# Peptides against a protein of PDB entry 4Y8H, part 9

Target 1, 222 residues: chain A of PDB entry 4Y8H
Amino acid sequence: TTIVGVKFNNGVVIAADTRSTQGPIVADKNCAKLHRISPKIWCAGAGTAADTEAVTQLIGSNIELHSLYTSREPRVVSALQMLKQHLFKYQGHIGAYLIVAGVDPTGSHLFSIHAHGSTDVGYYLSLGSGSLAAMAVLESHWKQDLTKEEAIKLASDAIQAGIWNDLGSGSNVDVCVMEIGKDAEYLRNYLTPNVREEKQKSYKFPRGTTAVLKESIVNICD

## One batch from the design tools (peptide; made by RFdiffusion4, then SolubleMPNN)

Design b1_p26_4_s4
Fold by OpenDDE base, seed 3:
Structure b1_p26_4_s4 (fold): chain B 222 residues (1-222), chain A 26 residues (1-26)
Amino acid sequence: as target 1 above (222 residues)
Amino acid sequence: SMAAERQRARETAERSAAAMAAAAAA
C-alpha cells in the first residue's frame, strides 16, 4: 500500500493506490483505500483492509451522531481523537495505519495515526509499504503555497512512485480533494496507469508460422 | 521550522514502512 496526504493553499488532498494483496498474491486490483468519515473528513488506510474500513466506519457513525447532537459540522481533530482512542484501546491488535484529512470551520487539517494510537501532523505525509518511494517524491517537489492542481499532481506522482517501486502497491490512483468552502471531490480511479491495452487477442501469424499453444518453464535442478 | 516538519514527515514514513515490512514477514 501507498497512501499520501498533501496540504495546499486552500485545502488538503489525499491519495492511495488500489492494490490489495494476500501474501505474494494480488487479491484485488481495484481496492478502495479512501474512506469517508464525514462529508468533508476522509481517511486513507494502510495495513489490514478490513481493520481500516471497520475503524473508519465506526468513527464515521459516531461523528455523524455527535454532529446531529451538537448541530455543528464535525471537526477533523474530533475524528482524530476518536480514532486515536479506539486504536490505543486495542494496543496495535488492529492493524490500521491512517492518514486523516479534512476541512472544518477551523480550516484544513492533515494528520497520521499509527496502529498503537500515536499521531503526527504535517504539510505532507506518506504511509504504507510504498511510503519511502512516495516520500522521495514529496520531499523533492513539495513547496509552500501549492495550488489545488499542483497538490493533486504531487499526490498522484507520489502514489505512482509507490506503484512502480513497491510490490505491495499497484494498479490505480484514487484521489480525494477537500477544499475550504466546497464539497469534497472524490476522484475514484483518477489515474489508471496499468490498463494493459487489450492484448491483441488475434495474433494473425503469417502463413507458415506454427503457433506455440503452451509454454512451460521447468527448473531442472541438477 | 520547515526543516523540522520535513524531518518528522520522513520519520513517520520510515516508521510506517518498517511496520509494514514487519507485518509482511510475520
Scores: peptide ipSAE 0.481, ipTM 0.894, DockQ to the pose 0.795
Fold by OpenDDE base, seed 1:
Structure b1_p26_4_s4 (fold): chain B 222 residues (1-222), chain A 26 residues (1-26)
Amino acid sequence: as target 1 above (222 residues)
Amino acid sequence: SMAAERQRARETAERSAAAMAAAAAA
C-alpha cells in the first residue's frame, strides 16, 4: 500500500494505490483505500483492510451522530481524537495506519495515525509499504502555496512512485480533494497507469520469418 | 521549522514502512 496526503493553499488532497495483497498474492487490483468519515472528512488506510474499514466506519457513524447532536459540521480534530482513542485502546491489535484529512469551519487539516494511536501533523504525509518511495517524491517537489492542481499532481506522482517501486503497491491511483467551501471530490481511478495494453490480437508471424535449419523426428517408442 | 516538519514526515513514513514490512514477514 501507498497512501499520501498533501495540503494546498485552499484545502487538502489524499491519494492511494488500489492493490490489495494476501501474503504474496494480489487479491484485488482495484481495492478502495479512501474512506469517507463524513462528507468533508476522508481517510486513507494502510495495514489490514478489514481493520481500516471497520475503524473508519465506526468513527464515521459516531461523527455523524455527534454532528446531529451538536448541530455542527464535524471537525477533523474530532475524528482524529476518536480514531486515536480507539486505536490506543486496542494498542496495535488493530493493524490500521491512517491518513486523516478534511476541511471544516476551522480550515483544512492533514494528520496521520499509527496503529498504537500515535498522531502526527504535516503539510505532506505518506504511509504504507510504498511510503518511502512516495516520500522521495513529496520531499523533492513539495513547496508552500501549492495550487489544487499542483497538489493533485504531487499526490498522484507520489502514489505512482509507490506503484513502481513497491511490490505491495500497484494498479490505479484514487484521489480525494477536499477544498474549503466546496464539496469533497472523490476521483476513483484518477489514474490507471498499469492498464495492460490490449494484447496484440495476433502473434501470427508470416510463415518463413524464421528459417528452420534442421528438423529431426525421434521416435521415443523404440 | 520546515526542517523539523520534513524530519517528522520522514520518520512517520519510515515507521509505517517498517510496520508493513514486519507484517509481511510475519
Scores: peptide ipSAE 0.472, ipTM 0.891, DockQ to the pose 0.784
Fold by OpenDDE base, seed 4:
Structure b1_p26_4_s4 (fold): chain B 222 residues (1-222), chain A 26 residues (1-26)
Amino acid sequence: as target 1 above (222 residues)
Amino acid sequence: SMAAERQRARETAERSAAAMAAAAAA
């Protein structure tokens, strides 16, 4: 897995690869690793898919109830605190590593949470097995005052670095953009670099296009 | 400082990568 978050001038973008692995096996080529906690608060998950989904759904439900009770848009820090407390309660037995990002009345936010409940804050973050490859891209190209488009590109480039360099990462790039004053933009399969476009041209080479230089029949049964 | 933020981001990425590597080896 490679997941990233990038702050830009008016919001935050998160992105993820779509490979799911079980040991050496690619279990799913198009796994969704971006989860909605609330309309404007999303997370990217690394680790055990079941744990990431379960924890994000639980916090999402509680945040919704809290939002209804308070008649206020949920805050990213509230989601962060709830996630942190939940993960800390299980002391790393929940294999969830999360990038939590969103926009709220206080602005745009980007956090990470580790399985044991530690939290970090930054302008750019990467988690997962491909996190170092992603971080190399982020560190090299992150600047202050990124535009939305620059941030999407940077996040996507970072995920692609994970895809190319990490066996645990692969297939497609999912993106979620959370801009202040707008609805969240979930871009499922924003990039599909491994989709072989159906070669419109079947290169049916006529028989004889390549000269056979040597033919040797080796009987393997002797 | 930007240097401190970069360092924290690296450390977070490294910890995550190590955790994922450990989980894959288990």
Scores: peptide ipSAE 0.480, ipTM 0.894, DockQ to the pose 0.759
Fold by OpenDDE base, seed 2:
Structure b1_p26_4_s4 (fold): chain B 222 residues (1-222), chain A 26 residues (1-26)
Amino acid sequence: as target 1 above (222 residues)
Amino acid sequence: SMAAERQRARETAERSAAAMAAAAAA
């Protein structure tokens, strides 16, 4: 998994790859790793997919109830605190590593949460097995006062670095954009770089020919 | 400082990568 978050001038972007693995096996090429906690608060999950989904659904439900009761828009720090307390209670038995991001009446926010309930804050973050590949891109290209478009590009480039360099990451790029004063924009399969071109079905070979698919000449110099 | 922010971001990424590697080895 590769997940990232990037702050920009008027909001925050999160992105994720879409590969799910079970040991050495690719179980799913198009899993969703971006989860909605509330309309304007989203998270990206790394670790156990079931754990990330379950914890985010639980906190999402609690945040919704709290929002209804208080008649207030949910705050990212409230979601962060609930997630932190929940993960801390389970002392790392929940294999959830989260980037939590959103917009609220106090502005735009970007946080990370580790499985033991530790939290961090930043202008850019990466988590997962592809996090170092993503971080190399983020560190090189992040600047203050990013536009929305620059932030989407940076986040997607960072995920692609994970896809190319991490065996645990792959397939497509999902993006969620949370801009102040706007609805969240969930861009499922924003990039699909590994779509196999439809095999041109009709190589009519003459009867009695075998197709050579690939030839490689290896010079074994003594 | 921006240097401290970058260092913190690296350490967070490194910790997560190490945790994922450990989980895959278990």
Scores: peptide ipSAE 0.466, ipTM 0.889, DockQ to the pose 0.763

## One batch from the design tools (peptide; made by RFdiffusion4, then SolubleMPNN)

Design b1_p27_1_s3 (from b1_p27_1, 20 letters changed)
Fold by OpenDDE base, seed 4:
Structure b1_p27_1_s3 (fold): chain B 222 residues (1-222), chain A 27 residues (1-27)
Amino acid sequence: as target 1 above (222 residues)
Amino acid sequence: PIVTTAADLEAAAAAARAAEEAERLAA
């Protein structure tokens, strides 16, 4: 798994790969690792898919009830606290780690939660087996005042770096964009590098020419 | 990685509380 979060000038982006593995076997090529806690609060989950989904659903339900009771938009920190308390209660017996992100009336937020309930905050985060490769891209290319588009690109490039360098990561890239004052934009399969585009029109290439359909260069060393 | 301290989390929580109070006063 590779999951990332990137703050931009007016919000936050999270992204994930879609590979699910069971040992050395690819169990699912299109696993959804982005989960909605509330309309404007999403998380990227890693670890055991079942634990991640169960935790996020539970917290989502609690946040919804809290929001209804208070007549307030849910806060990312509230979701974070609930998730942290839940994960800490089980002291790492829940095999889930999360990037939690969202927008609320206080602004945009990006957090991570480890399986034992520890939390971090940052402008960019990466977790999972592909996190080192992703972090290399993030550290190299992150800057202050990213635009939405730059942040989506950066997050996607980071996920792709994870995909290329980690056997546990792969297939497609999912993205969720949470911008202040807008609805969350969930971009399922934002990148599908393994989907053969339908045969573009027969380009007669000269003998010995391989058609490059898509070239993505992820410079990890810049 | 930007290491966020406990102080940063507390600041975020304080900002959330302040915003909630502001919303309550505006209603």
Scores: peptide ipSAE 0.026, ipTM 0.489, DockQ to the pose 0.016; fails the geometry check
Fold by OpenDDE base, seed 1:
Structure b1_p27_1_s3 (fold): chain B 222 residues (1-222), chain A 27 residues (1-27)
Amino acid sequence: as target 1 above (222 residues)
Amino acid sequence: PIVTTAADLEAAAAAARAAEEAERLAA
């Protein structure tokens, strides 16, 4: 997995690869790792896809109820605090690492949450197995006062670096743009790089192993 | 089922207010 967040002058962008893996096996080539908490608050998930989805849905439901009760637009920091408390309560039994981003009446925000409940804040962040490659791109090319288009490009380039340099990352790039005063723009499969999967090293199965003729791709993203 | 409690919501709301106040004072 490679997930990134990038702040720009008027909002925040998050992006993710679409590969899901179980050990050395690609389980899904087009897994959605961007999740909606609220209309203008989204997260990118690393770790177990089922855990990230379940947590984000739960927090999304509670944020919606809280927003209705208070008659206030949801705050990114509220979502962050709820996610942090939830992840901390389960002390790493939930395999979720998150980048949380959004816009609210206080501005644009970008945070990360680790499974043990630690949080970071920044203008750019990366998580997942491809995060080092992504961070190298971000550190090299991030600048203050990015435009929306520059931020989308930077986030996408960072994800592509993860895809090219990490076996756990691959296939496509999903993007979500959250700009102040606008609706969130979810760009599913924004890029479909023909990353020639390095030919899985031909596992020479020992003589006598029945060739598994049918790989059933179990979609773990349901 | 894992549920965010009312106390968690109140804590989140308090954190949000504190953040808003900090931003207001920094501006």
Scores: peptide ipSAE 0.024, ipTM 0.455, DockQ to the pose 0.021
Fold by OpenDDE base, seed 2:
Formats: structure tokens, sequence, C-alpha cells
Structure b1_p27_1_s3 (fold): chain B 222 residues (1-222), chain A 27 residues (1-27)
């Protein structure tokens, strides 16, 4: 898994790969790792897919109830606190690593939560088995005052770095954009770099040749 | 990497709480 979050001038973007694995086996090529906590608060999950989904659904339900009772838009810090407390109670037995991001009346926020309930904050974050490759891209290209488009590109490039360098990451890139004053924009399969091309109708090659169907050199650093 | 410290988290949480309290007092 590769998950990232990037703050931009007017909001936050999160992104994830779509590979699910069971040991060395690719179990799913199009797993959704972006989870809605509330309309404007989303998280990306790494670790056990079932655990990340279960935790985020539970907190989402609690946040919805709290929002209804208070007649207020949910706060990212409230979601963070609930997630942190829940994960801490299980002392890392829940295999959930989360990037939590959103917009609320206090602004845009980006946090991470580890399985034992520790939290971090930053302008850019990466988690999962591909996080080191993603972080190399983020550290190289992150700047202050990113536009929405620059942040989406940066997040997507960071996920692609994870896809290319981590066996646990792969397939497509999902993106969720949370901009202040707007609805959240969930971009399922924003990039589909590994779509299998249709089989060529004829595979007649001379003896001793291997067909190269496509060669693409992508500079990850440009 | 600007690793935002635990202190930055606490500051962000404190700012959020202060904003919520200000909104509660203004309502």
Amino acid sequence: as target 1 above (222 residues)
Amino acid sequence: PIVTTAADLEAAAAAARAAEEAERLAA
C-alpha cells in the first residue's frame, strides 16, 4: 500500500494505490483505500483493509451522531481524537494506519495515525509499504502555496513512485480532494497506469524474438 | 522534511478548540 496526503493553498488532497495483497499474491487490483468519515473528512488506510474500513465506519457513525446533536460541521480534530482513542485502546492489535484529512470551519487539516494511536501532522505525509518511495517524491517537489492541480499531481506522482518501487502497491491511483468552501471530490481511478492493453490479434514472431508491446520511460523526478 | 512535531499537533488542536469555543460564544 501507498497512501499520501498533501496540503495545498485552499485545502488538502489524499491519494492511494488500489492494490490489495494476501502475502505475495495480488488479491484485488482495484481496492478502495480512501474512506469517508464525513462529507468533508476523508482518510486513507494502510494495513489490514478490513480493520481500516471497520474503524473508519465506526468513527464516521460517531461523528455523524455528534454533528447531528451539535448542529455543527464535524471537525477533523474530533475525528482524529476518536480514531486515536480507538486505536490506542486496542494497543496496535488493529492493523490500521491512517492518513486523516479534511476541511472544517477552522480550515484544512492533514494528520496521520499509527496502529497504536500515535499521531503526526504535516503538510505532506505518506504511509504504507510504498511510503519511502512516495516520501522521496514529496520531499523533492513539495513547496508552499501549492495549487489544487499541483497538489493532485504531486500526490499522484508520489503514489506512482510507490506503485513502481513497492510490490505491495500497484494498479490505479485514487484521489480525494477536500477544498475549503467546496464539496469533497472523490476521484476513483484518477490514474489507471496498469490497464492491460487488449491482446494483439497476431503473435507471429520469428523464432528467438520477444515482442516488446510498449516501452514507456516515466521520469518520476520531473 | 518539515516534520510537524507533537507540539504542532497540540497547537493545531488547541487552535481548533479555541475556534469552536469562539463559535459557541458567538452563537
Scores: peptide ipSAE 0.005, ipTM 0.309, DockQ to the pose 0.016
Fold by OpenDDE base, seed 5:
Structure b1_p27_1_s3 (fold): chain B 222 residues (1-222), chain A 27 residues (1-27)
Amino acid sequence: as target 1 above (222 residues)
Amino acid sequence: PIVTTAADLEAAAAAARAAEEAERLAA
């Protein structure tokens, strides 16, 4: 998994790859890792997909009830606190790692939450097995006062770096844009890079050879 | 990475609480 978040001048973008794995097997090539907590608060999930979905649905329901009861727009920090408390309660028994982002009356926000309930805040974040490759792109190209379009591009480029460099990441790029004063834009399969999976010729390695699975994603530009 | 500090999180939380309180008082 590779998930990222990027703040821009008037909002926040989150993005994710769409590969799901079960051990060494690609179980799903088009797994949705972006989840709606509320109309303007979304998260990207890493780790166990089932745990991520269950947690985000629970918090989403609680936020909705709270919003209805208070007649207030949900706050990103409220979602963060609820998620943090829930994840901390289980002390890593829930295999969910999250980037939480959104817009509310106080502005745009971008946070991360680890399975043990630790939180971070930043202008750009990456999590998952491809996070190092993604972070290299983010650190190299992030600047202050990004436009919406620049932020979408940066987030997408970071996810692609994860896809190309991490076996646990792959297939498509999903994006969600949350801009102040606008509805959230969920861009499912924003990029569908034709990673021609070179059919890994099953190299039968002789018994006793540690198979270094080099997945070379060769972009065959025709 | 420009990691915003725990202080930034606290400031964001404080701003949110202040906004909620202001909305409560205005209601």
Scores: peptide ipSAE 0.029, ipTM 0.486, DockQ to the pose 0.017

Design b1_p27_6_s1
Fold by OpenDDE base, seed 3:
Structure b1_p27_6_s1 (fold): chain B 222 residues (1-222), chain A 27 residues (1-27)
Amino acid sequence: as target 1 above (222 residues)
Amino acid sequence: TAAIAALEAQGSAELVEARRAAAAAAE
């Protein structure tokens, strides 16, 4: 997996690859690793796919209840705290590594969470097996005061570095853009750089391609 | 973590407001 987050001048972008693996096997070529916690709070998940999905759904449900109870829009720091406390309770046995990002009435936010419940803050972040490949791109090309378009390009280039160089990453780039004062823009399969071209020849040969050279009938007596 | 998150939230809001004011002044 390669997941990234990048802050820009008026919001935050997250991106992910779309490969799921079971050891050396590609289990899914186009899985979704971007999860909605609330309308304007999204996360990217690495680690165990079932744990990333289940924990984000659980916190998403609790954030909705908390929003209704407080009569307030959900805050990214509330989601961060709920995720941290839940993951820490299970002492790293829930294999969820998350980049959590969003916009709320206090601004735009970008955080990471590890399975043991530690959290980091940054203007750009990467996690997963492709994180070093992604970070090489981020460290080389990140600058202060990115535009929306520059941040989408930087995030997609960082995910592509994981796609091309990490065995655990592959296929497509998914993007989610969260801009202050706008709805979240979820761009499923924003890039599809690995579409297989038509084969020059088919392995389906015409009937009769293999000649019968000899036939023999054997009577099996009991 | 809570203190860092609060500072990030405040800084982000102030930065966005400053940029909106600068954009409005440039029009």
Scores: peptide ipSAE 0.000, ipTM 0.154, DockQ to the pose 0.014; fails the geometry check
Fold by OpenDDE base, seed 4:
Structure b1_p27_6_s1 (fold): chain B 222 residues (1-222), chain A 27 residues (1-27)
Amino acid sequence: as target 1 above (222 residues)
Amino acid sequence: TAAIAALEAQGSAELVEARRAAAAAAE
């Protein structure tokens, strides 16, 4: 997995690759790693896919209830606090590594959470097995006061670095853009750099292309 | 879902677009 977050002048962007793996096996070529906690608060998940999904849904539900109770739009720091307390309670046994981002009445926010419940803040973040490949791009090209378009490009370039260089990352780039004063823009498969072209030749051969050398019918019931 | 399942083995542009459309419709 490669997941990234990048702050820009008026919001935050998160991005992820779409490969799911089970050891050496590609389990899914186009899984979704971006999860909605609330309409304007999204996260990217690395680690155990089931744990990332389950924890984000649980906190999403609790954030909705909290929002209704307080009659206020949910805050990214509230989601962060709920997530970290939940993960800390389970002492890293919930294998969720999250980049949490969003916009709220206090502005735009970008955080990371590790499975043991530690949290970090930054203008750009990367997690997952492709995080070093992504961070190489981020460190090389990040600048202060990025535009929305520059931040989307930077995030997508960082994910592509994971796609090309990390075995655990691949296929497509998903993006979610959260800009102050706008709805969240979820760009599922924003880039699809690994579309399989049509094969020039068919490997379907007519019946009888391989000669039958011997045939034997064995009754298994006798 | 049936169209996605039929294309799943191909990894084609059509599958990607079908999945994109399904994701967008679920929001």
Scores: peptide ipSAE 0.000, ipTM 0.208, DockQ to the pose 0.038
Fold by OpenDDE base, seed 2:
Structure b1_p27_6_s1 (fold): chain B 222 residues (1-222), chain A 27 residues (1-27)
Amino acid sequence: as target 1 above (222 residues)
Amino acid sequence: TAAIAALEAQGSAELVEARRAAAAAAE
């Protein structure tokens, strides 16, 4: 997995690859690793896919209830705290590594969460097996005061570095853009750089292409 | 929407065109 988050001047973008693996097996070529916690708070998940999905759904539900109870829009720091406390409670046994990002009435936010419940803050972050490949791109090209378009490009380039250089990453780039004062823009398969070309030849041969070397009819019924 | 979901599962370049067409139809 390669997941990234990048802050820009008016919001935050997160991106992910779409490969799911089971050891040496590619289980899914086009899985979704971007999860909605609330309309304007999204996360990218690395680690155990079931754990990332389950924990984000649980916190998403609790954030909705909290929002209704408080009559307030959900805050990214509230989601962060709920996720952190839940993951810490399970002492890293819930294999969720998350980049949590969003916009709320306090502005734009970008955080990471590790399975043991530690959290980081940054202007750009990467997690997963492709995180070093992604970070090489981020460290090379990140600057202050990114535009939306520059941040989407940077995030997608960082995910592509994971796609090309990490065995655990592959297929497509998913993007979610959260800009202040706008709805979240979920760009599923924003890039599809691994589309298979049409087969140039068929492996279907005419009958009789394979020579019969020997035939034997055995009666197995007495 | 169902066609887009099916294309999303396939990971095809056709998804990009389907989304573009859907966006253009929503305008």
Scores: peptide ipSAE 0.000, ipTM 0.253, DockQ to the pose 0.030; fails the geometry check
Fold by OpenDDE base, seed 1:
Structure b1_p27_6_s1 (fold): chain B 222 residues (1-222), chain A 27 residues (1-27)
Amino acid sequence: as target 1 above (222 residues)
Amino acid sequence: TAAIAALEAQGSAELVEARRAAAAAAE
C-alpha cells in the first residue's frame, strides 16, 4: 500500500493506490483505500484492510452522533482523538495505519495515526509499504503554499512512485480533495496507468480449423 | 505567528482568516 496526504493553500488532498495483497498474491487490483469518516473528513488506510474499514466506520458513526448531539460540524481533531483512543485501547492488535484529513470550521487538517495510537502532524505525510518511495517524491517536490492542482499532482506523483517501486502497491491512483468552503471531491481512479492494452490478436478460431489427419475406432469391450 | 497560535489553542473560526492574512503578509 501507498497512501499520502498533502496540504495546500485552501485545503488538503489525500491519495492512495488500489492494490490489495495477501502475501505475494494480488487479491484485488482495484480496491478502495480512501474511506469517508464524515462528508468533509476522509482517511486513507494501510495495514489490515478489514481493520482500517471497520475502525473508520465505527468512528464515522460516533462522529455523526457527536455532531448531532453538539449541533456542530464534525472536527478532524475529534476524529483523530477517537481513533487514537480506540487504537491505543487495543494495544496495536487493530492493524490500522491511517492518514486522516479534512476541512472543518477551524480550517484544513492533516494527521497520521499508527496502530498503537501514536499520531503525527505534517504538511505532507506517507504511510504503507510504499511510503519511502512516496516520501522521496514528496521531499523532492513539496513546497510551501501549493495550489489545489499542484497538490493533486504531487500526491498522484507520490502514489505513482509507490505503484512503480513497491511490490505491495499497484494499479490505479484514487484521490480525495477537501477544500475549505466546498464539498469533498472523491476522484475514484483519477489515474489508471496500468490499463492493459487491447489484445492485437484472438486465439479463437472457427470450428473445423484443426484438420483430422487420422481416425481409429477401437472396441474396448468384448 | 503568536496570534495564530492563540487562535489554534481556542479552535476559533477566525483561525482561517488569520492564516490567510499571515500568508498574504509574507508575500
Scores: peptide ipSAE 0.000, ipTM 0.170, DockQ to the pose 0.012

